# Peptides against a protein of PDB entry 5HDT: the designs that were tried, part 40

Target 1, 163 residues: chain A of PDB entry 5HDT
Amino acid sequence: MVVKTFMDMDQDSEEEKELYLNLALHLASDFFLKHPDKDVRLLVACCLADIFRIYAPEAPYTSPDKLKDIFMFITRQLKGLEDTKSPQFNRYFYLLENIAWVKSYNICFELEDSNEIFTQLYRTLFSVINNGHNQKVHMHMVDLMSSIICEGDTVSQELLDTV
Target 2, 163 residues: chain A of PDB entry 5HDT as posed
Amino acid sequence: MVVKTFMDMDQDSEEEKELYLNLALHLASDFFLKHPDKDVRLLVACCLADIFRIYAPEAPHTSPDKLKDIFMFITRQLKGLEDTKSPQFNRYFYLLENIAWVKSYNICFELEDSNEIFTQLYRTLFSVINNGHNQKVHMHMVDLMSSIICEGDTVSQELLDTV

## One batch from the design tools (peptide; made by RFdiffusion4, then SolubleMPNN)

Design b2_p14_1_s2 (from b2_p14_1, 8 letters changed)
Fold by OpenDDE base, seed 2:
Structure b2_p14_1_s2 (fold): chain B 163 residues (1-163), chain A 14 residues (1-14)
Amino acid sequence: as target 1 above (163 residues)
Amino acid sequence: SKSKEVLQKNLEEK
């Protein structure tokens, strides 16, 4: 398997996007989303976040079910933000920073289960947020949640109550 | 695992 550095890519040419499309699709397979290694799952999440960044504002994943699986998967990885002293915290931070800046979750507005996805995201963020997080982490969390609220035309009352 | 190494390289390669 040929792996390219998604982290260093930024909305490359269409030719490059086509070249890496196969890899992008494979990274979203059940093999990676359900990988038994926690560290592998984190790295997969970071790569997926990079893919969303690269292909923004679109995504190479056409299946609504697959998109839901991906964002639920990414949401689960964000639980790792709880331990600020973990050796992997920097990668969790990268994941948070990326999805917040790119507004990756905004793609979910097109999904029927968007409310479920956003609810799980908010619950996860509120479950891990603590005083050990520095201002940057808090800022990204707020940015991520605020963007969804501000850009959601049909944000449910349930989601609003979660905030 | 090989997958871990590949993914780590993907993120760290500059």
Scores: peptide ipSAE 0.031, ipTM 0.702, DockQ to the pose 0.028; fails the geometry check
Fold by OpenDDE base, seed 5:
Structure b2_p14_1_s2 (fold): chain B 163 residues (1-163), chain A 14 residues (1-14)
Amino acid sequence: as target 1 above (163 residues)
Amino acid sequence: SKSKEVLQKNLEEK
């Protein structure tokens, strides 16, 4: 029900956004980010992506360390895109589509460790890209990476080497 | 950015 709640929150008032703030914060706890079940972690990632969409362009998470943990967590989940025949692939696609459209990772530009986050993202995406992906998947991956390059003030040499 | 557009969309749907 938690996932469904946030998915439907697009039409919710500011009062409702405030009401669910504590729930959003709870979803970013170590209990969920380090959950042993892979499917649960995927659901958590999708829920977090929805939270970023709902609260865009801001985030309800005020701690830089927590934001870093969240985006590193989401990045790890994107590895699941490598298996196009997985029964969970559609959910991985949803995650990719969401974060690419919303430009969720752009929040990371304000973080001290932004270069580390972006580097890990690029390495992950390039590691899972394959010929089995349809054009839409490729488009979202390119959109996600190009947006970061275009909107970033500086790009590290390590990131350039990855591209 | 798309994030700003999302915010605008969210506001319009209230």
Scores: peptide ipSAE 0.022, ipTM 0.571, DockQ to the pose 0.211
Fold by OpenDDE base, seed 1:
Structure b2_p14_1_s2 (fold): chain B 163 residues (1-163), chain A 14 residues (1-14)
Amino acid sequence: as target 1 above (163 residues)
Amino acid sequence: SKSKEVLQKNLEEK
């Protein structure tokens, strides 16, 4: 129900955004980020991606540490893209498509640990990319990585080495 | 880009 709610949201009013703020904050709690069920974590990641979409270009999360945790969490979920035959692949695709289209990771440029986040993202994407992925998946992966490189003022050598 | 459009729309509603 929560997943459907956020998925259906787009350009909501400020009042609606405020109404869902508490839910958005709770979804980023350790309870959800460290949930033992892999499918639950995927759903949480999708919800978080939707939250970033809704609140773009800002985020309801004010803590840099929390933002880091969230994006590291989302990055970990992207590993599920490696199995194109998984029944959950469509949801992983949704996650990828969303964060690539919204450019959600751009929020990370303001974080002290942005290089770490981007490095982990790149490593993850290159680890899961394979010939079984269709053109759309490849496109989103490339778009996501290219946007970060192009929009970043400075890119660490470590990040460049992963490309 | 599409992302820019979304950002602009959200900014207008803010």
Scores: peptide ipSAE 0.014, ipTM 0.545, DockQ to the pose 0.157
Fold by OpenDDE base, seed 4:
Structure b2_p14_1_s2 (fold): chain B 163 residues (1-163), chain A 14 residues (1-14)
Amino acid sequence: as target 1 above (163 residues)
Amino acid sequence: SKSKEVLQKNLEEK
């Protein structure tokens, strides 16, 4: 229910955004980010991606530490893209497509640990990229990585070495 | 940025 709710909230008014703000904040709690079920974590990641889409260009999360946790969490979920035959692959695809299109990771430029986040993202994506992925998957992966490079004021040498 | 465009798009599509 929560997944569908946020997925359909792409055109919500400010009042509706405020209504679900508490829910958005709760979804970023350790209870969900550290949930033992892999499928639950994937759903949480998708919800978080939707939240970023809904509240763009801002984020309802004001804590830099929380934002870091969220993006590191989302990055970890992207590892699931490696199994193209998984029943959950379509949801992983949704996650990838969403964060790539929204450029959700651009929020990380304001974080002190942005370099760490981007580095882990690139390492993760390159670790899962394979010839079994269709053109759309490849496109989103490339878009996600290239947008960060293009829109970032500075790119660390470590990040460049990862590319 | 794309995020700003997303917000604008969301508002216009209402």
Scores: peptide ipSAE 0.022, ipTM 0.562, DockQ to the pose 0.202

Design b2_p14_1_s3 (from b2_p14_1, 8 letters changed)
Fold by OpenDDE base, seed 5:
Structure b2_p14_1_s3 (fold): chain B 163 residues (1-163), chain A 14 residues (1-14)
Amino acid sequence: as target 1 above (163 residues)
Amino acid sequence: SKSKEVLKKVLEER
């Protein structure tokens, strides 16, 4: 898999939204979110990121609990960014680049547990950031975190302590 | 795995 450029970040057509609806719902099932294979989970996360790009600023998921599960799941996958020498690093980079560019996490502001999601995201990013990351990785991490801070009406003390 | 192949195809079609 080749990392997509920002030129590939354009939203898909309405026809494509309809085409991928069933797939989107299926990929959010427990079968995929709790898949035992780490590589499969990474691929699922990338697919979910693409789904959010397609449907932005909305999502095909109607359940707030499901949305929470998805973003907590994506957040867990970002831990893979820590090992810059991993054969899968380019795919982790794709995931980060996508969700940062699309501002995928911003949909979480409508969720009751948004603070928990954002806190976990920040903790994860700060836990994996290291000197081995190039400028682009750092930029995407900063963009992702800054977007949430700028779009949020309020920032919890817990989140401030994390930053 | 079979799941990997399916997901790779989905990603490549994007």
Scores: peptide ipSAE 0.061, ipTM 0.769, DockQ to the pose 0.028; fails the geometry check
Fold by OpenDDE base, seed 4:
Structure b2_p14_1_s3 (fold): chain B 163 residues (1-163), chain A 14 residues (1-14)
Amino acid sequence: as target 1 above (163 residues)
Amino acid sequence: SKSKEVLKKVLEER
């Protein structure tokens, strides 16, 4: 039997989602979110993005504080998009593509600190976007930001000032 | 690190 990965799991398999629930929760632990190795943090972010994809529109993380930590963590990893020549750029691209397509950040609307999360996301994306990125990267960045603006009931002035 | 290798395998087993 072939061992499935998060990347290959689909949203329709409840049994598989339950099987990997503990792993999903473990990946969101401080051990991984605060891991000193930058490459490890990137891999963790990609895994978390896959988890959000698999469990969408819900998430296995029930703690609002944990969800905030996760998205702030993912946002910090997106800073790596600034170096288009990095050997890890493809993984940063994957992270961006995934969270943009899934609209993973939309779960943050239920969080009290959603404005902080979105503000940091926008600041990060605007800080790393450059002419060295191809059209797909630009598209994903725009899609990610646009989805939040379009689907949010309210947008804080701080967020508007960031745009 | 060990964690890096584990995570890398999970992401690349396609």
Scores: peptide ipSAE 0.052, ipTM 0.754, DockQ to the pose 0.028
Fold by OpenDDE base, seed 1:
Structure b2_p14_1_s3 (fold): chain B 163 residues (1-163), chain A 14 residues (1-14)
Amino acid sequence: as target 1 above (163 residues)
Amino acid sequence: SKSKEVLKKVLEER
């Protein structure tokens, strides 16, 4: 019940955001980020994406290192998009759709290791793109990558080489 | 796992 309420929170509820801060922090713990079950990790990634959606344009995570870990974690989960026939594909789609629409990765611009994060994201997305993906999947991937390029003041050559 | 089931419920009940 509590978790359901958290995921359905409006962005305008500051009081509720404070109440569920501990849950948000807990989901970013090593217990979940390093969980041995890939399905659990996918679900965790979706929850984290929801957290970013709820707290946008800010995040409840104050540690740059933790933010880096989270986005590197989410990036790793996106590899699951490569198998369009997977029973879990819809959840991978949800993850992609969410982070693309919310522009969740844009918070990474404030991180020292932003270029590393974006590079890994781009490499991952290009590695999983295939002809089996429908137009919506492609659109979200393009939107996600384009937003980062357009909103970034400077882009490293390494990132450009990835594109 | 228990964690999996809990997380599934969270996402499915949305």
Scores: peptide ipSAE 0.052, ipTM 0.760, DockQ to the pose 0.027
Fold by OpenDDE base, seed 3:
Structure b2_p14_1_s3 (fold): chain B 163 residues (1-163), chain A 14 residues (1-14)
Amino acid sequence: as target 1 above (163 residues)
Amino acid sequence: SKSKEVLKKVLEER
C-alpha cells in the first residue's frame, strides 16, 4: 500500500479525488474491513470517513453491497465511543465528528438496505451514549441522527421502536 | 504491524 497524505481538506476537490482513488478502493477490501487488529480497523474507518468527506456527496464505490459493508463496518467501530478513558477515544471522536459533519450516511438512502443500516446505527449510538460524554459528543450524535430523520421519506417501525 | 504504520502516516498528514 502506497503512503499518501491528505494535503487538501476541501470537499469536491478533483485533485484529491483522483489522487486517492486507488487508496479508497483498497481500504474497502476485506483485508482491511475484516482485519484482526482492532486498532487497524479504527484507523481504516477514519480513512474511509476522510474519503467520504473528499468525495461527498458522491463516493468512489459503485457496488451497493460494498457501500453497505462499509457503513456497517463504520457503525461497528462507533462502539468504541463507549469508553471515554480509552487512549483511542480521540480517534473515535474524530470518526464521529467527521461522519456527522459530512452527513456521510446520507448516501445510504440510495441503497435497498438503508433501513437496516440506519437501524443499526441508531442502536449503536444509543448503546454507547453515557453521562461521561461531553457536549460535543452529544451534539454530533444528535446531528447525525436528526439529519437521517429529516432527509428520510419513510421510517420503519423497527427504527421507531429503537428511538 | 506494517498496515498500522502505513495508516498512521496517512492520518498524521491530514
Scores: peptide ipSAE 0.048, ipTM 0.755, DockQ to the pose 0.028

Design b2_p14_1_s4 (from b2_p14_1, 8 letters changed)
Fold by OpenDDE base, seed 2:
Structure b2_p14_1_s4 (fold): chain B 163 residues (1-163), chain A 14 residues (1-14)
Amino acid sequence: as target 1 above (163 residues)
Amino acid sequence: SRSEEVLKKVLEEK
């Protein structure tokens, strides 16, 4: 029910945001980020994406290190996009669609390790993109990467080499 | 915490 609540919530009132703050923080705990079940980690990633959508353009996570961990975690989950025939593909699609639409990764520009995060994101996306993906998936991937390039004022050589 | 326990239970339903 809690998971469903996050997924179904729009950008709620400030009061509701505060109410779910503790839940948001718990979702970012090592227990969930390092959960042994791959499907659970995917679900956690989707919930985190929903949290970013709800709290946009800010995030309830104040620690830069925690934010880095979260986005590196989400990036790792995006690897699941590689198998278009997986029963979980629709949820991976949801994750991609959400973070692309919200431009969730743009929060990372305030992080010292933003280049590392973006580099890993690009590497992951390019590693999973294939002809089995429909046009919508491709568009979301392009939107996600383009948004970061357009918003960023600097691009590292490492990132350029990745692209 | 209570919130953590709720989340754990929800995810364990899988």
Scores: peptide ipSAE 0.043, ipTM 0.722, DockQ to the pose 0.024
Fold by OpenDDE base, seed 1:
Structure b2_p14_1_s4 (fold): chain B 163 residues (1-163), chain A 14 residues (1-14)
Amino acid sequence: as target 1 above (163 residues)
Amino acid sequence: SRSEEVLKKVLEEK
């Protein structure tokens, strides 16, 4: 699994950051974000999550539009959490665990469209939450949503209505 | 490059 390569990377390694910069940029291309294979998109999302972990609290992406596209993309992948019996569930879990622990979405606070991103995230998470999820999954979902609410200076009414 | 190898692996897994 390609994701294992990134799992073993040490956070805050400048040398590694430089080494994987091209990968980070390539993974954010339309080719990958709009890839027709669902499993490929999941792998891409996991890799992107690892990139954010490595570069945290910064990101190698300088374009606000690109960042928005990435997080909207990741959000769409989280819908796969709804099927706990899927062979790919472990990768979806990894994605959730990673972005929750790293607080990857917090970089979106600087984006003009942050409310849209967070709204879509919350809607997606609530749409996939079910009784089949174990405690860890629920905790990660709650941690992710709570962190955004607590650390955000202002939250739109639309987002509040979603919660 | 290493980045290219990772990308290839991603694509080859499917």
Scores: peptide ipSAE 0.045, ipTM 0.738, DockQ to the pose 0.025
Fold by OpenDDE base, seed 4:
Structure b2_p14_1_s4 (fold): chain B 163 residues (1-163), chain A 14 residues (1-14)
Amino acid sequence: as target 1 above (163 residues)
Amino acid sequence: SRSEEVLKKVLEEK
């Protein structure tokens, strides 16, 4: 299982990071980011989240446009959290838990379009958060949003209006 | 390539 492999990789292993560099780059291709299958996109998002975890605090993606595409892509997948009864909910939970714990979105502060990314993230999270989610889901959502607010040097008015 | 084969496996995990 490729996803499992990423989950088990050691962040401190430079050799493993180099080994999967090409895979990381391929996963960020339009083929995967624009894949027509929703389940494939979710799996890709989880893999990308694992990549950010492994390469933290850096990322193998050097293109700002590519990074933006990736995080906008991940944000779109988080919409799946709205259906708590979905068979894929556990994978959506994994995605949320990972990006919240790693603070993956913090790399976006260096991007010119960071405000757009964060705004879409907040809108997405607020749109899916509901009383059907357990405490852990709520906690991760709050942690994800709070980290960005607390660690950001500047927060746009649009983002503040979203909160 | 090796990466391509891994990517195919990712798709199989659907």
Scores: peptide ipSAE 0.049, ipTM 0.743, DockQ to the pose 0.025
Fold by OpenDDE base, seed 5:
Structure b2_p14_1_s4 (fold): chain B 163 residues (1-163), chain A 14 residues (1-14)
Amino acid sequence: as target 1 above (163 residues)
Amino acid sequence: SRSEEVLKKVLEEK
């Protein structure tokens, strides 16, 4: 299983990073980011999260626009956390856990549209958080948001209004 | 390409 291969990969050496560069670039293509199947998009998001974990603190994507698209895409997938009874919830949990632990979104600070990305992330998280979530889910959500607040040089009023 | 083949396998896991 290809997805499991990515998930089980440790942070790779430089040689291994080069090996998977083309794969990483293909996963960020419009074909996958705009795939009509919701389950496929979730799998793609998990793979992208793994890519960020492997390449941390850098990313194989050089285009700021592409990075923005990727993180906006991942943010949209987090909406699936709302339904705790979904058969796919465990995969959504994996996505959340990964990006929170890796602090994947922190790479967005270098982007011109970082404020938009963070605002959308916070709005999404607050929209899906509910009493059905266990303590671990809440902890990851808090860790994700706190890391951005603590490491950001400035926080927009819009973001403050969201929090 | 090889990368495309791998990605197709990802899709088949669904």
Scores: peptide ipSAE 0.050, ipTM 0.742, DockQ to the pose 0.025

Design b2_p14_2_s1 (from b2_p14_2, 8 letters changed)
Fold by OpenDDE base, seed 3:
Structure b2_p14_2_s1 (fold): chain B 163 residues (1-163), chain A 14 residues (1-14)
Amino acid sequence: as target 1 above (163 residues)
Amino acid sequence: MEELTFSREQMLKA
């Protein structure tokens, strides 16, 4: 299983990183990002999060447009955090925990459309935050948002108005 | 990393 392969991989596994590089690139294709099955898209998002973790601080994706597509895709998946009773909530939690801990979105500071990406992320997080979330979920959301604010050189007025 | 490891192990067992 592809999901298990990347989940079990360490950042220090250099041989495995080279071996599965092409697979990582293929997982970011439109075939997977635009897959009609919502559960498949969630699994793809988790794999992409692990890929960012494994290859950090340098992602294997070099195209700015592709990176934008990936992070907009991941952001859309985070909407699933709104339903804490969903059978898939554990995977949404994993996605949030991973990207918060790794600070995956920090690579977006190098992108021309970083403000758009961060704005959509904040809008999404604020739309799903509710009192039903446990302390860990809240902590990860705060960590993710605060890291971007603290490390960003510039923040758009639209983003500031959202916060 | 402990929390991430715990979450990963839970997912792999499911």
Scores: peptide ipSAE 0.069, ipTM 0.755, DockQ to the pose 0.038
Fold by OpenDDE base, seed 4:
Structure b2_p14_2_s1 (fold): chain B 163 residues (1-163), chain A 14 residues (1-14)
Amino acid sequence: as target 1 above (163 residues)
Amino acid sequence: MEELTFSREQMLKA
């Protein structure tokens, strides 16, 4: 399974990183980002999160537009965190934990549309946060948001209004 | 990496 391949890959495995680079690029194609199956999109998001983890601090994606698409895509998937009873919740949790730990969204600071990305992220997170989430979920959400605020050069007023 | 170990296992069980 492709998802498992990236999930098990280590950051310092340079040979494997090079070997699967094209696969990583392929996973960011519209075919996957716009896949009609919600579960597939979630798996794609998790895989992309692992790709960001593996290739950190850099991303294998060189196109700013593609990076924006990816992070907007991941952000949309995070909406699935709203249903804590979903059978897919663990995958949503994995996605959240991964991107929070890796600080994947910090790559977006290099993008002109970073404020848009961060704004959508914050809106999404606050829209799904509920008391049904355990402490770890809340922690990861806070870590993700606070990291962006603390490490960012600028924070839009709109972003601040969501906090 | 260690921080994701548990989550990874749970994800695979889903």
Scores: peptide ipSAE 0.074, ipTM 0.760, DockQ to the pose 0.038
Fold by OpenDDE base, seed 2:
Structure b2_p14_2_s1 (fold): chain B 163 residues (1-163), chain A 14 residues (1-14)
Amino acid sequence: as target 1 above (163 residues)
Amino acid sequence: MEELTFSREQMLKA
């Protein structure tokens, strides 16, 4: 039900955005980010992606450390894209499509550890890219990476070596 | 936008 709540919410619902702010914050707790169930973590990632979409261009998470944790968490979930035949692949696709379309990772440019986040993202994406992915998946991956490259003023050598 | 909408519909049906 929580997943549906954020999924159905639009960016113009200011009253609802404020109403569910505490829930959004709660979803980013260690309880959910470190949940032992992989499927639960995927659902959490999808919810977080929707939260970033809804509250864009600003995230409700004010702590830089928390934001880093969230994006590192989302990045780890993207590894699930490697298995195109997984029953959960559609949810992984949703996650990818959402964060690519919203350009959620662009929030990370304000973080001190942005290069670490982007490096890990690129490593993850390149590790899961395979010929089993359809054109849309490839497109979203390219869009996500290209957006970061285009928006970034500087790119570390480590990131360049990753690409 | 259309693709995202499609993905949402798939998610809701699952």
Scores: peptide ipSAE 0.070, ipTM 0.753, DockQ to the pose 0.038
Fold by OpenDDE base, seed 1:
Structure b2_p14_2_s1 (fold): chain B 163 residues (1-163), chain A 14 residues (1-14)
Amino acid sequence: as target 1 above (163 residues)
Amino acid sequence: MEELTFSREQMLKA
């Protein structure tokens, strides 16, 4: 299983990181990002989150456009957090916890379209947050948003309007 | 990291 492969990898496993680099690149292809199955897209997002964790603080993706596509893709998957009763909620939680802890979106600061990415992230998070979420979910959402605000040199007015 | 580890375990069970 691809999911398990990246979940079990350590950041210090240089040989493994090189071995699975092609797989990491393949997972970011349009085939997976635009896959018609929602559950497949969620699994892909989780794998991508693990990839960012493993390769942190860098990313194996060199194209700014590809990075943008990936983070916009991950952001779209986070909408699934709104249904706490979903059988897939644990995977959505994993996705959120991972990207919040790793601070994966910090890579986006180097992208020209960072404001668009962050704005969409904030809009998504505020759209799905509800009283059904436990304290940990809320904490991860706040941590993720706060990190971006604190570490960003400039924040667009549009982004501020979402807060 | 402890919470992330637990989350991974839950994910594998799902």
Scores: peptide ipSAE 0.076, ipTM 0.762, DockQ to the pose 0.037

